# Peptides against a protein of PDB entry 6O8C: the designs that were tried, part 27

Target 1, 262 residues: chain A of PDB entry 6O8C
Amino acid sequence: VGLRYEKISLPKIHPRYDLDGDASMAKAVTGVVCYACRTASTLLLYQELMRKGVRWLVELVKDDYNETVHKKTEVVITLDFCIRNIEKTVKVYEKLMKVNLEAAELGEISDIHTKLLRLSSSQGTIESSLQDISSRLSPGGLLADTWAHQEGTHPRDRNVEKLQVLLNCITEIYYQFKKDKAERRLAYNEEQIHKFDKQKLYYHATKAMSHFSEECVRKYEAFKDKSEEWMRKMLHLRKQLLSLTNQCFDIEEEVSKYQDYT

## One batch from the design tools (peptide; aimed at target 1 P15 R16 Q192 Q199)

Design b2_p16_5_s1 (made by RFdiffusion4, then SolubleMPNN; from b2_p16_5, 10 letters changed)
Fold by OpenDDE base, seed 1:
Structure b2_p16_5_s1 (fold): chain B 262 residues (1-262), chain A 16 residues (1-16)
Amino acid sequence: as target 1 above (262 residues)
Amino acid sequence: METLEAMRKAFEEEEE
């Protein structure tokens, strides 16, 4: 899971002055840093999309939570109504028994009452589970999305732009080295400039690769790992919500069997 | 992009 990128390294830079070799090296360096720029841009885009996805998912799960709470409330009201009606019926039958009427029907109604009370007791567990889920989804909870704003790379960091500036400097030197190669031999002053530019190229390339590795790749990997962990927890939470919803439906179905007695 | 789409799909499949 995540974007796959190739591990890139700078080509070996030979210290010896060689117009052909230096042009070839500069070309290779340009290619590597160009790849780093593109990769950094792609990694940034991925993270921005993931942040949008995280926000979307949080809202989706909140909606699921609200629906579950609504269903639970509906079932509680229905169950309480049914219990009250059964209790009234039990009281009527108890009065009739005092007048020597048949005890068989009272036993059945009492059993129903006991079953309904057991169902009612299970609502406390559902409520506790919903409260736990709510706490986890709340700001500062275990499933808060604050990490998505803190981890990884951001457009404000301007990493791609910084790499692009270095790439531009490297590219300029590369084009000069192509010209130098075409001259086959440089005058003393031009040779000294070439040697100096070679050092600059190495400096820019090293800076670019360090920046790419430390500020782009490393931060991306941290973001990726955290996003995967968070996603697993969110999926699990959603399954819990579905389970709670199903429990509410099961209770509702069971209560419906006794509505004829209410 | 593939990971985000895979995650979205996983969440949509659990709704069904």
Scores: peptide ipSAE 0.028, ipTM 0.691, DockQ to the pose 0.008
OpenDDE base, seeds 2, 3, 4, 5: peptide ipSAE 0.000, 0.000, 0.000, 0.000; ipTM 0.219, 0.217, 0.219, 0.218; seed 5 fails the geometry check

Design b2_p16_5_s2 (made by RFdiffusion4, then SolubleMPNN; from b2_p16_5, 7 letters changed)
Fold by OpenDDE base, seed 2:
Structure b2_p16_5_s2 (fold): chain B 262 residues (1-262), chain A 16 residues (1-16)
Amino acid sequence: as target 1 above (262 residues)
Amino acid sequence: DETLKEMEEEFKKEEE
């Protein structure tokens, strides 16, 4: 889910002096660099919005984690209570067996005890899974959002402003070339100025395009790729949390079946 | 940048 942008390139700039051609070329260059400025701004905005989204999602997942931990704790308490009660019952029945009571009831209670202990052992696995998730979400973990602050372009880079300065210079030359075209013929000194400005135009344009490609587009693509990877991992983690929560509910439901024996 | 240098040389040739 990334922004689509068009690949742009500068028109060919010929060194030959041609007032009509130079005006047309300058117009085209102005258009291209203008597009670069707008695109850079849009790409920056997208990244800033994504950074906000990343922060939001991190907090959401942390909340999910805390809820899961809470539920797990509740189930552990309930299960432990049930186990203790069953153990007391087993002890009572064992004492009664010494006084010639039938063993059938003791067998059933012992089986329940065994089942509860198995459920209790599964809590260890849930705990281990939660610890793994916690480690991944922790600072420096595999799902840390540090990349969002490092990757891509930032307002502090002033890429848009830098491009805008170059665009302003280019636009000024374009307007002059438009005037030059209207004159049809320039005096020698004016012609030399025109040629010099054309060279300046080329330098500004190439600088703008290189900056756009290397500092805006490339970094944006890196950010986009990283964000997609991170997002997939975060969504998977949320599914894991949901699974763990459901396991806790399942255990709680099963424990409730044995309440009549306690 | 080689491209810029080439362009500069071409402009110089035109001025001669």
Scores: peptide ipSAE 0.019, ipTM 0.541, DockQ to the pose 0.449
OpenDDE base, seeds 1, 3, 4, 5: peptide ipSAE 0.000, 0.017, 0.011, 0.019; ipTM 0.245, 0.551, 0.556, 0.561; seeds 1, 5 fail the geometry check

Design b2_p16_5_s3 (made by RFdiffusion4, then SolubleMPNN; from b2_p16_5, 8 letters changed)
Fold by OpenDDE base, seed 2:
Structure b2_p16_5_s3 (fold): chain B 262 residues (1-262), chain A 16 residues (1-16)
Amino acid sequence: as target 1 above (262 residues)
Amino acid sequence: METLEEMRKEFEEEEE
């Protein structure tokens, strides 16, 4: 489940020159953009952790797959051995029957043989399922983790740093506005500078918020959605593997019942 | 380390 964050918006910026109001506004803007920076950083960290988790899970599932394949192979070998032995026994009894020996034992062995062949046939289904799983886990498969590198935000995007630059500019203006407020009255030139700085503040703030929304939040949400979808599919696949493993154990147990005839 | 000014410039250029 993804991180929760508060929706933020810039305070209203009044065009009127007001030292007290401008200082207050600048403070508020600084706070909002500061929050955006922190949030962006947190969202990035979350995604990086999730990417690690994705990689870990892929490896885990691959290990599960390999174990299942190994178990399946073991069962196939055992089953094949049992089938061969039963077939030899059947041949012996068939020869004996030609000499007018009782067919009752042959019937039982023949039934066992038929059952073993059915079990062998079921291995084909398991194999097909394993192949399907393998294909899904393969590069370019439906469960490939390539999306984790494509979706969302990355450290290389430098979004946090970009926002920090804007925050620094905004903060500087805020501190100046705080000083301006303390002066209560500015000379004409200083007043003009203040007005220009106010425009700069607005520009930086708007840029920061746009960047935050479009490049950080939106991409994060896309990553989150994709990760959740992928995770559900992976968990389902893992359950399928477990089911296949259990089927192998069931077959092994069934075969063990007939070992006395081999 | 890129200066703050360099980073600012980079950020502005990337949005154009």
Scores: peptide ipSAE 0.010, ipTM 0.573, DockQ to the pose 0.030
OpenDDE base, seeds 1, 3, 4, 5: peptide ipSAE 0.000, 0.029, 0.010, 0.010; ipTM 0.215, 0.608, 0.568, 0.570; seeds 1, 3, 5 fail the geometry check

Design b2_p16_5_s4 (made by RFdiffusion4, then SolubleMPNN; from b2_p16_5, 8 letters changed)
Fold by OpenDDE base, seed 1:
Structure b2_p16_5_s4 (fold): chain B 262 residues (1-262), chain A 16 residues (1-16)
Amino acid sequence: as target 1 above (262 residues)
Amino acid sequence: DETLEELEKEFEEREK
């Protein structure tokens, strides 16, 4: 989910000297660049919040991982203990079998042993999966959050401040054009100044829009796309961890059925 | 600041 913003463009600037038109144009330009400043600020804020969220989610997933590892370890210990006990029992019954005693019970215990060994084998798969997850979460892994620091815009870029400076220049010209309009007619020198200011306004506006599009919007979009992809992967990872945890619980439950034989 | 806010609002209204 990303922020929606409107695609903005500068109004057409006519080269003709027109005090009324120039004032109107300047007003419109001021509005557009003002919107750009606000939007840039909002986009920056979003990214900063998202970066915090990314860090938070990384820690959350790491905690989930650790819990899963802990549970897996617990199950392994329990399972190994159960296997050892069953193996001892099997040995006892094998000795009895040599004396032609308790043949039927030996078969049952042997079957249990086989089942436990199968469960133990499944733990290897769980371990492999956990190792894969750990690798993905590790620095340089596929789910590393390095992109969050590299992509997008940052406060240190001072994009909003740069746009604000341009906005201030544009606003100043707008106010002057408003005054010029009120005068209805300008002296020659003032007219020339007006024309020069109009050129300056165009320059500032173009610079502002270029900066906004290239340094704010474009980078934001890149950040957004990467964040969405990364988020999907992280959510999937959490589901995998949950699945592994459930598998551990299932194994534990199965083992508990055989504890009476130990 | 107030003037800029007004201009921004006006712009937003025009583009809608």
Scores: peptide ipSAE 0.036, ipTM 0.721, DockQ to the pose 0.027
OpenDDE base, seeds 2, 3, 4, 5: peptide ipSAE 0.021, 0.019, 0.021, 0.016; ipTM 0.575, 0.616, 0.580, 0.581; seed 2 fails the geometry check

Design b2_p16_6 (made by RFdiffusion4)
Pose (drawn by RFdiffusion4):
Structure b2_p16_6 (pose): chain A 256 residues (1-92, 99-262), chain P 16 residues (1-16)
Amino acid sequence: VGLRYEKISLPKIHPRYDLDGDASMAKAVTGVVCYACRTASTLLLYQELMRKGVRWLVELVKDDYNETVHKKTEVVITLDFCIRNIEKTVKVVNLEAAELGEISDIHTKLLRLSSSQGTIESSLQDISSRLSPGGLLADTWAHQEGTHPRDRNVEKLQVLLNCITEIYYQFKKDKAERRLAYNEEQIHKFDKQKLYYHATKAMSHFSEECVRKYEAFKDKSEEWMRKMLHLRKQLLSLTNQCFDIEEEVSKYQDYT
Amino acid sequence: DELSEFNDESLKEVLD
């Protein structure tokens, strides 16, 4: 979804010299830049938080991986150990009662369990190579896409907002005077141009640098999330497959 | 007068 904010544009700046109109215009412009500035700050927060989160979530999946491989090895030392019981040089030269019967069916399941465990390790390694630092789930898009604190985009907007704010404040004073001396009138008319210049620059900067990069980051995250849930589903299927093996071995562990 | 005409023309040129 991303941040739901309203898209607010600069009002039309009429060219006449009008102390009342210019004051009301400057106030409206300052407001729009504040909204743009404040919104630009939140966009940065959502990115910075999203980075902190992706980085943390990746480490958590690594814990879910390590937890699973810790049991896969924990169970193999039971399969290979309980196979050493019913399938060693102790169990099974002509013979007819030497145990080749109904227990041989369990030895068959345990052979298929030990072999099926083989491809578990093959798939388990494949996900480790995606969780690895250079793998195809590395959060490299996270540090490339979108804006950063080092970009100083908020403070750049803030510098322009200050120019615009100072002018508005002066335009209030001018409105209060109802009439401007000669030089002051001219300076006021120039500041009106400066105000428009600063505002359009701040607005276009907000659009083409903050929002454009933010949306690029937003789409890269949605694409990375699909990869993530896809890997988490697979790792989970491998975890359950182990508890299954533990379950089907904990039955045959108790013999007579 | 010439300056005021210039600034008014400039405002119209920039803000129209």

Design b2_p16_6_s1 (made by RFdiffusion4, then SolubleMPNN; from b2_p16_6, 8 letters changed)
Fold by OpenDDE base, seed 2:
Structure b2_p16_6_s1 (fold): chain B 262 residues (1-262), chain A 16 residues (1-16)
Amino acid sequence: as target 1 above (262 residues)
Amino acid sequence: DEEDEELDEQLEETLS
């Protein structure tokens, strides 16, 4: 679940020279851009935390994979040993059959051998599944985490700092407009400065909002969507690994039933 | 004027 943020927009900037209105407008603009800065910071933090989580999950899944591979290997060794022993027994009984002895026992042992071979075949399927999982986790695989370093916003982009600079400029103009309001009336030169600053305010504000929307919000949403998709796939993969592990245990248990014949 | 002051205080809190 991603962070929720409110959609913000700049207040309407009236072209009319009005000291009271301009101060109020500047205040509102300052508030909006301030919110954008804070939101951008929060969105960045979220993404950084998610990147840490992604890395952690990758390592966790790799550990799960290694454990599954280890268990599979153990079962293969045990199964192969059991098969070899049963095959030896079969050969002995086949020799005895030449003397018309132990026909019923040979049938039982042969059935066990057939069952063990089926279990061995199932191990091949498990191996194939593990190989698929390995390929998906490998660099360039479908579950590679390279997207986490590419998508979204990063501290190196300095988006928050860029917005903060613009906010500082806007805030300065706001404070001046507050002073201008207090003067009730400005001389001609001060009025011209006020009008010029109003244009600067608009410029900075629009730049800030554009940057926020295009570089912060848009990229965050892309990161969020990608992370959610990736996370679902990773969780599914973990379930697959668990299933494979359980299959190995089931095979091991089945093999243990035949150890008395070996 | 009082409303403006209160709003200014809120803004200062948001800017801090």
Scores: peptide ipSAE 0.033, ipTM 0.720, DockQ to the pose 0.030
OpenDDE base, seeds 1, 3, 4, 5: peptide ipSAE 0.033, 0.027, 0.016, 0.033; ipTM 0.719, 0.721, 0.629, 0.719; seed 4 fails the geometry check

Design b2_p16_6_s2 (made by RFdiffusion4, then SolubleMPNN; from b2_p16_6, 8 letters changed)
Fold by OpenDDE base, seed 4:
Structure b2_p16_6_s2 (fold): chain B 262 residues (1-262), chain A 16 residues (1-16)
Amino acid sequence: as target 1 above (262 residues)
Amino acid sequence: DEEEEKLDKELEEVLS
């Protein structure tokens, strides 16, 4: 999971004045920083898409939660209705026992009542589980998506733009070094300018690489790791919701066996 | 480094 990118490094910058070497070095630096810009842009885009995916998944899980709550509520209503009817039947049988009914019939109905009460207790466990899930999904909960807005790189950070500015400066120096190379020999003043520009190139390149590594790559990796962890937890939660739904269906099926006694 | 600081300021100006 995540985007693959190549590890990049700056070429060695020799302090010696060499028009051919400096032009070649500048070309290599331009290539490296250009790759960094493109990679930073791609990493940013990927994170933005992932944030959309995170929001989508949150809504999907909320829908799953609501469906489970709805099913649970339906089963509770059915179960409570069945319990009330059985309780009425028990009362009637208790009165009739004084007249002509066998105690065994009352015993069977009482056993059904006990089973239904046990199922009702199971509903309490489901309710507790749903409350836990709701708490986890709530703002500030363990599955809140606030991290997605905090971790990683964001368009507002202007990292790509910052790198692009540095790339532009580097590219300008590279083109000048190509011209310098073509001259084969520079006048003293032009030579001094070349040396100063080489120093500027070094600073721009170093700044670009540090910014790329620390503000783009590192933050992206942190975002990726956190997203993977969060995604696993969300998928597990969805499985829990499915399990709770299935438990509701199982209870409903069991209750249906006793509806003839109501 | 003075040159680095100058370049940083220039970058900030360009991005502002």
Scores: peptide ipSAE 0.028, ipTM 0.674, DockQ to the pose 0.042
OpenDDE base, seeds 1, 2, 3, 5: peptide ipSAE 0.027, 0.028, 0.028, 0.027; ipTM 0.667, 0.669, 0.670, 0.669

Design b2_p16_6_s3 (made by RFdiffusion4, then SolubleMPNN; from b2_p16_6, 10 letters changed)
Fold by OpenDDE base, seed 5:
Structure b2_p16_6_s3 (fold): chain B 262 residues (1-262), chain A 16 residues (1-16)
Amino acid sequence: as target 1 above (262 residues)
Amino acid sequence: SKEKEELDKKLKETLS
């Protein structure tokens, strides 16, 4: 998972004054920095899309949680009602037994009552699990999405724009070097300007590549790693919710077997 | 001129 990009490096910049070599070098530098700009833009886009995905997934999981809670509540109500009815039935049968009625039926009802109480106890475990999940999803919880807003690069950082400015400067120098090459020989003053521009080119290129590596690539990789970790945890949580839901259904099914006695 | 055009194209693609 994640975008792949090629490792790029600046060509060697020779200190020697050479109009042909300098033009070629400048062209190569322009290409490299251009690639960096494009890559930075792509990496930014990826992160923004991932942030949207993260938000979407959070909402989805919250919905799943709410549905699970609702189901749990339904089961609790049903179970409690069933327990109360069975208890009433037990009392009635106890009274009837005093007048020589069948003890066998009372035994069965009592067993059902015991089973229902056990099921009721399991609801406490489900509740505890739901509370844990809620805690993890809450602000400041382990599955909070705050990292998505902190990690990586953001449009507000203006990294692409900064790189573009540097690229523009580099490109201008490259075009000038092409002209210089075409002149074959420069006057002394123009030669000095060329040399200064070469230094500027180096400066801009180095700055661009450093910015790209440190502020774009590195942060992107950190974001990617965090996103993968978070995603695994979220998927696991969803599985937990599903498990809890299934437990609720299982209990409901079991309770339904005894509703005829109530 | 052709090289300039290519560079301009690349720049436009980068900004899009």
Scores: peptide ipSAE 0.019, ipTM 0.661, DockQ to the pose 0.026
OpenDDE base, seeds 1, 2, 3, 4: peptide ipSAE 0.006, 0.006, 0.014, 0.022; ipTM 0.362, 0.365, 0.543, 0.560; seeds 1, 2, 4 fail the geometry check

Design b2_p16_6_s4 (made by RFdiffusion4, then SolubleMPNN; from b2_p16_6, 10 letters changed)
Fold by OpenDDE base, seed 3:
Structure b2_p16_6_s4 (fold): chain B 262 residues (1-262), chain A 16 residues (1-16)
Amino acid sequence: as target 1 above (262 residues)
Amino acid sequence: DEEDKKLDEELEKILS
């Protein structure tokens, strides 16, 4: 679950010239855009932290993969050794049978040999699974973390700074409107300036909200969705690696039962 | 258009 934020909207802006109303409106707009700036900063920070987490998880899974490969290699060596020893034993017993010795043990050893060969064949499936996992984790693979560098917002986009510029402009107008309110009545020229500034305030506010919604929130949501999907796949991959490791242990345990015959 | 130019100029000043 990602960061929760409140949906914000601009207050209604009345076209009527009203010094009290305009000051109140400007205050509200300042508050909304200020919240947008802070929220954008928080969303950016979250994404940067998540990118670090993604990189960390990739390395962790690569380590898990390497451990599994190591275990698989160990089992292959052990199994091959056991097979070679059993084959030697079979040859010895075959020679002994030619001298009219009891053949009861030869049947058992031959059965063991067959079982070991079957276990050896199962290693091919494990190898294929490991190769699939490797391909998925490789650059350009299905589980590559390239999306983390592409999706969402980045510090280089300067979204927070852009919003801050707009906030500064809005705040300046708000402070002027507070002064205008205190005057109770403005001269004609000052009134025209006030009306002009009110229009500027509207444009800055609208631009800020559009930028916040389209460049910050929307991209954040896309990043969040992508990260959740990727995370589920990575967790599943880890489970697959664990399963493969357990299969290797199971084979090793089975082989150990026959080591007394080697 | 004109307001955008002013904003861009202000942004440039702040980010420079």
Scores: peptide ipSAE 0.028, ipTM 0.705, DockQ to the pose 0.035
OpenDDE base, seeds 1, 2, 4, 5: peptide ipSAE 0.027, 0.026, 0.016, 0.015; ipTM 0.704, 0.677, 0.566, 0.568; seed 2 fails the geometry check

Design b2_p16_7 (made by RFdiffusion4)
Pose (drawn by RFdiffusion4):
Order: sequence, then structure tokens, then C-alpha cells
Structure b2_p16_7 (pose): chain A 256 residues (1-92, 99-262), chain P 16 residues (1-16)
Amino acid sequence: VGLRYEKISLPKIHPRYDLDGDASMAKAVTGVVCYACRTASTLLLYQELMRKGVRWLVELVKDDYNETVHKKTEVVITLDFCIRNIEKTVKVVNLEAAELGEISDIHTKLLRLSSSQGTIESSLQDISSRLSPGGLLADTWAHQEGTHPRDRNVEKLQVLLNCITEIYYQFKKDKAERRLAYNEEQIHKFDKQKLYYHATKAMSHFSEECVRKYEAFKDKSEEWMRKMLHLRKQLLSLTNQCFDIEEEVSKYQDYT
Amino acid sequence: VEEIDLDTLHPLDHYL
């Protein structure tokens, strides 16, 4: 979804010299830049938070991985150990009652369990190579896409907002005077141009640098999330597959 | 009614 904010544009700046109009215009412009500036700050937060989250979620899946491999090895030293019971030089030269019967069916399941465990390790390694630092789930898009604190985009907007704010405040004063001396009138007319210049610059900066990069980060994240849930589903299927093995071995562990 | 050219940022000397 991303941040739901309203897209607010600069009002039309009429060219007449009008102290009342210019004051009202400057106020409206300052407001739009504040909204743009404040919104630009939240976009940065959502990115910075997203990145702190992705980094953390990746490490958590690594814990879910380590937890699973810790049981896969924990169970193998039971399979290889209980196979050493019913399938060692102890169990099974002509013989007819030497145990080749209904227990041989369990030895068969345990052989298929030990072998099927083989491809578990093959798939388990494949996900480790995606969770690895250089793998295809590395959060490299996270540090490339979008804006950063080092970009100083908010403070850059803030510098322009200050220029615009100072002018608005002066335009209030001018409106209060109802008439401006000669030089002051001219300076006011120039500041009106400066105000428009600063505002369009701040607005276009907000558009082409903050929002554009933010949306690029937003789409990179939705793409990365799909890959993440897809891996988590696979890792989970490998975890359950182990508890299954633990379950089907904990039955045959108790013999007579 | 004087109008201010907002399409171009003129130098202050232009208005003085």
C-alpha cells in the first residue's frame, strides 16, 4: 500500500501586484510546501523502517533455518543409530527364523526415510544459498533503491521552505501597510518571483526525487516480498518434513 | 495595473 497522502499542487500565482492577493498567495504556497516537506519526511521514515525490517526478517528466517537444521542433524543421529540396531551385523548362512519378516518392513521404511532425508539436505542447502549474503534474496535493492538520510532531501526542502516562509511573513507585513513605498514595492515584486521560484523548485524536487525514488523502492519491495514468502513456505515444508521423520522414527524407536 | 513577469526571474536592478 505505502503511505496514503494527498497530492497537493501549488496554487496559481497571479501576476498582478496586489498586496492582499500576494499575502494570501504566499500563505497558500507556504502551506503546500510544508505538506510536501512533511510528507517527504514520512516517506523517508517508511523506507528507513522498511529496510530495518527487512534486515531483521532475514535474520529471523536464518534462525528458523538454523533451528530446522539443528533438528535434521538431531534426527539423523537417531536414524543412523536405530538402523544400526535392526540393520547391523547383529540382526541379519542359511536362515528361516532369523528375523527376515514383519520387522523387515520397518527396516524398509527406515531405509526410505534415510534416503529421502538426502534430498532434504539438498533443498535445505539451496535455501541457505539464498539466505547467504550474496544470494538471490540478499537485500541489495534495499540500499540501492529509494532515498537515504545521507541524501539530505528533507533538509534540502526545508532550506527552500525557509526562504518561502520568510517571504510570506514579509508579505503579511506589506499587506498590513496597505501601501508600499517606491523601492519597497519593487523589492516586494522581486520577492514574489523569488517565492514562486523557490516553491516550484521545492515541489519538483519533492516529485522527481522523493516520490519517484520512494515508489521505485516500494515496487522493489513488493517483488522481494514474493521471493521471501516463497522461501519461507519452502523452509517450512522442510521443517514439517523433519518433525514427520521424528514422528515416524519415535515410533520404531520403541521395540521389543 | 502592473503585472510581474513570473515566467522569468529578473534581477532586482530590473525593477529598481

Design b2_p16_7_s1 (made by RFdiffusion4, then SolubleMPNN; from b2_p16_7, 7 letters changed)
Fold by OpenDDE base, seed 1:
Structure b2_p16_7_s1 (fold): chain B 262 residues (1-262), chain A 16 residues (1-16)
Amino acid sequence: as target 1 above (262 residues)
Amino acid sequence: EELIDLSKLLPLSYYL
């Protein structure tokens, strides 16, 4: 899960004045920092899409929860109605037995009553499970999405823009070094400017790569790890909801077998 | 690939 990217490093920079070497180095540095800018943009986009996905999944799971609660409530009502009807039937047969009119059928009805009471007892477990799920989905719960707003990189951080500014400075120096290379030899003043620009190039490049690593990559990896953990928990929660729904359907099916007696 | 420490890039290093 997550975007794959290649770890990048700055090329070796030679301290010696060499117009051909400096132009080649500047080209390589430009390429590396350009890759960092593109990667930072892609990592940011991924995180923004993931945040949207997280919000979507939260709403989906809340809908699943509400449907399960609704189904559970329906089954409870049906089961309670069936129990009340069976209890009335039991009372009728008990009266018939007291006057020695009926004995054979009371055992079967009593067994049905016992089974229904057992099914009713299982509703407490389902309710407890739903309450646990509700607590986990609630604000401040274990499955809260607050981490998605806090972790990672955000457009407001302007990391891509900051890297782009540095890339622009580096690119300008690279183009100047291409011109310097074409001159084959520089006058004293131009040579001093070239040396100064080479130092600026190194400064901008190191600043760009540090910013990329510390403020883009590191934060992205933290976001990715948290998102994977949270996603696994949410998927497990959905499976739990499905299991609870199936239990409700199983109870409903069992109750339907006894509706002819009610 | 070594990141060059800018603090070590003295102008004199260009002539060595």
Scores: peptide ipSAE 0.020, ipTM 0.625, DockQ to the pose 0.142
OpenDDE base, seeds 2, 3, 4, 5: peptide ipSAE 0.018, 0.021, 0.043, 0.019; ipTM 0.582, 0.650, 0.684, 0.635; seeds 2, 3, 4, 5 fail the geometry check

Design b2_p16_7_s2 (made by RFdiffusion4, then SolubleMPNN; from b2_p16_7, 6 letters changed)
Fold by OpenDDE base, seed 4:
Parts: C-alpha cells; sequence; structure tokens
Structure b2_p16_7_s2 (fold): chain B 262 residues (1-262), chain A 16 residues (1-16)
C-alpha cells in the first residue's frame, strides 16, 4: 500500500530529533492551540452578546426619539393654540382702542404675543435637531448598526470549528510523541514518521495561530473599537434627546403661565 | 464575562 506522501514542501526546518524535547514541545503546542480555541469561542460569544446589546440600544433610542417627537408635537399644538387665542384678543383690543384707550392691557397682551412667538421660533431649532437625529439613526446614517453585523467574527465563519480540527490533529501527534518518548528509542522507520509528524505538527500549529490571530483576534479588536466608538455616539445622542425633551417641558411650563390670558 | 487577557498568548515561536 504505497502511502503517497505528498511532499508537503514545508521549509526544511531540520529540528533536532529529540523524543523528550519533541513530546514536551508538542504538549506546549497543544496547550497553546487549545487556549486559542477557547479564546476564540469566548470572543465570539462576547461579540454575539454585544450585537444583541447594540440592537437593544437602537430600539431604546428609537423609543426615546419617538417620545421626544410626541412631546414636541404636543407642545406645538398647545403653543399654536395659545398664539391663535392671543392674536384674536389683540385684534379685539385693536378694535376697542378706537373707542376706549385701554392701552396698558394691549401692551401686556402684545408682549405675551411676542414671547410666545419667540417660543415658537425655538421649535424650529428643536425640529431641526430632531431631523438631524432621525437622519443619523436612519439606515445608512452615522449611527446605523450595520457595522455590528459586518465587523468582527460570526458563528457562520466557523473559526472555532476550524481551530478545533487543527487542535485535534495536533493532539493526535502529541499523544503519539508521548508514546514515542516512552519507547525511548524508535526504529528507523518510526523515527522518520516521528520527524514527519513533527513537521505536520508545526504546520498545523502555525496555521492555527495565524488563523486565530488574523481571523479571530484582529477582527474582534476591530469590532471592539467600532463598538466603543458607536456606543459613545449613541450615549451622546441620548443626552441630546433628553435635552430636547427638557426644552419641550420648559416651553410647556412657560406657555402655562400665559394660558390665563387666553 | 471572563476577561481574556490576550497578552498571555505566547507566540508559537516561543515554543518552537
Amino acid sequence: as target 1 above (262 residues)
Amino acid sequence: MEYIDLSTLKPLSYYL
């Protein structure tokens, strides 16, 4: 049965043949790759949990936005009603001034009207701010969560499984090297197999570590950095929404002072 | 969530 040894042209690292050293090395390699597998799994889990958190936060902020819009709309209606009533009153007084000079009352009502118009002008700024927030939260906006689905590692990448396969191969070689060590001396053919297995172990280990570094760690770090940046922006946006809500309450309170004149 | 210290990962070159 001709074992077609496909010459895996690994660069001839002529590692010294040492059964004790090779077993110890293989044990260490197994430990490292095992750690990489566990780490990759944990990093994946973390990212999946973060993605859930991101989605939750997006919905929370959307709810906050809708509440702010609702409050703004309520204030607009109240303010517009007050303005219309005062404008009617001003017109009545202007007509009465032709008959009886109660100039002092007209002045007070006119001042209230001016104040209400100023409050109304501030609504334009609130509206503009809400539109900006809406644009940022919209698909393709600066605060879109599309990055959370693109960045990092995903279960579909099967990185943990790929690493596990390599770990299995390495572990098998390690167990063989442990047996070889116990034999203290190998026959020529067994020695050659041992040397080939050492090369295979090195290849698998290098592949595992490269995959772990490039496909797990690096992508995780990119995801983490992006998540931190995005989270900071979202928290800032929530503060902006709160500020806008408070402005609406302030306007409502101010308008309430003039409701007795309407 | 267990904080994984990635700094504890030794390069394969450390073992080979």
Scores: peptide ipSAE 0.065, ipTM 0.637, DockQ to the pose 0.024
OpenDDE base, seeds 1, 2, 3, 5: peptide ipSAE 0.016, 0.028, 0.017, 0.016; ipTM 0.560, 0.615, 0.518, 0.522; seeds 1, 2, 5 fail the geometry check

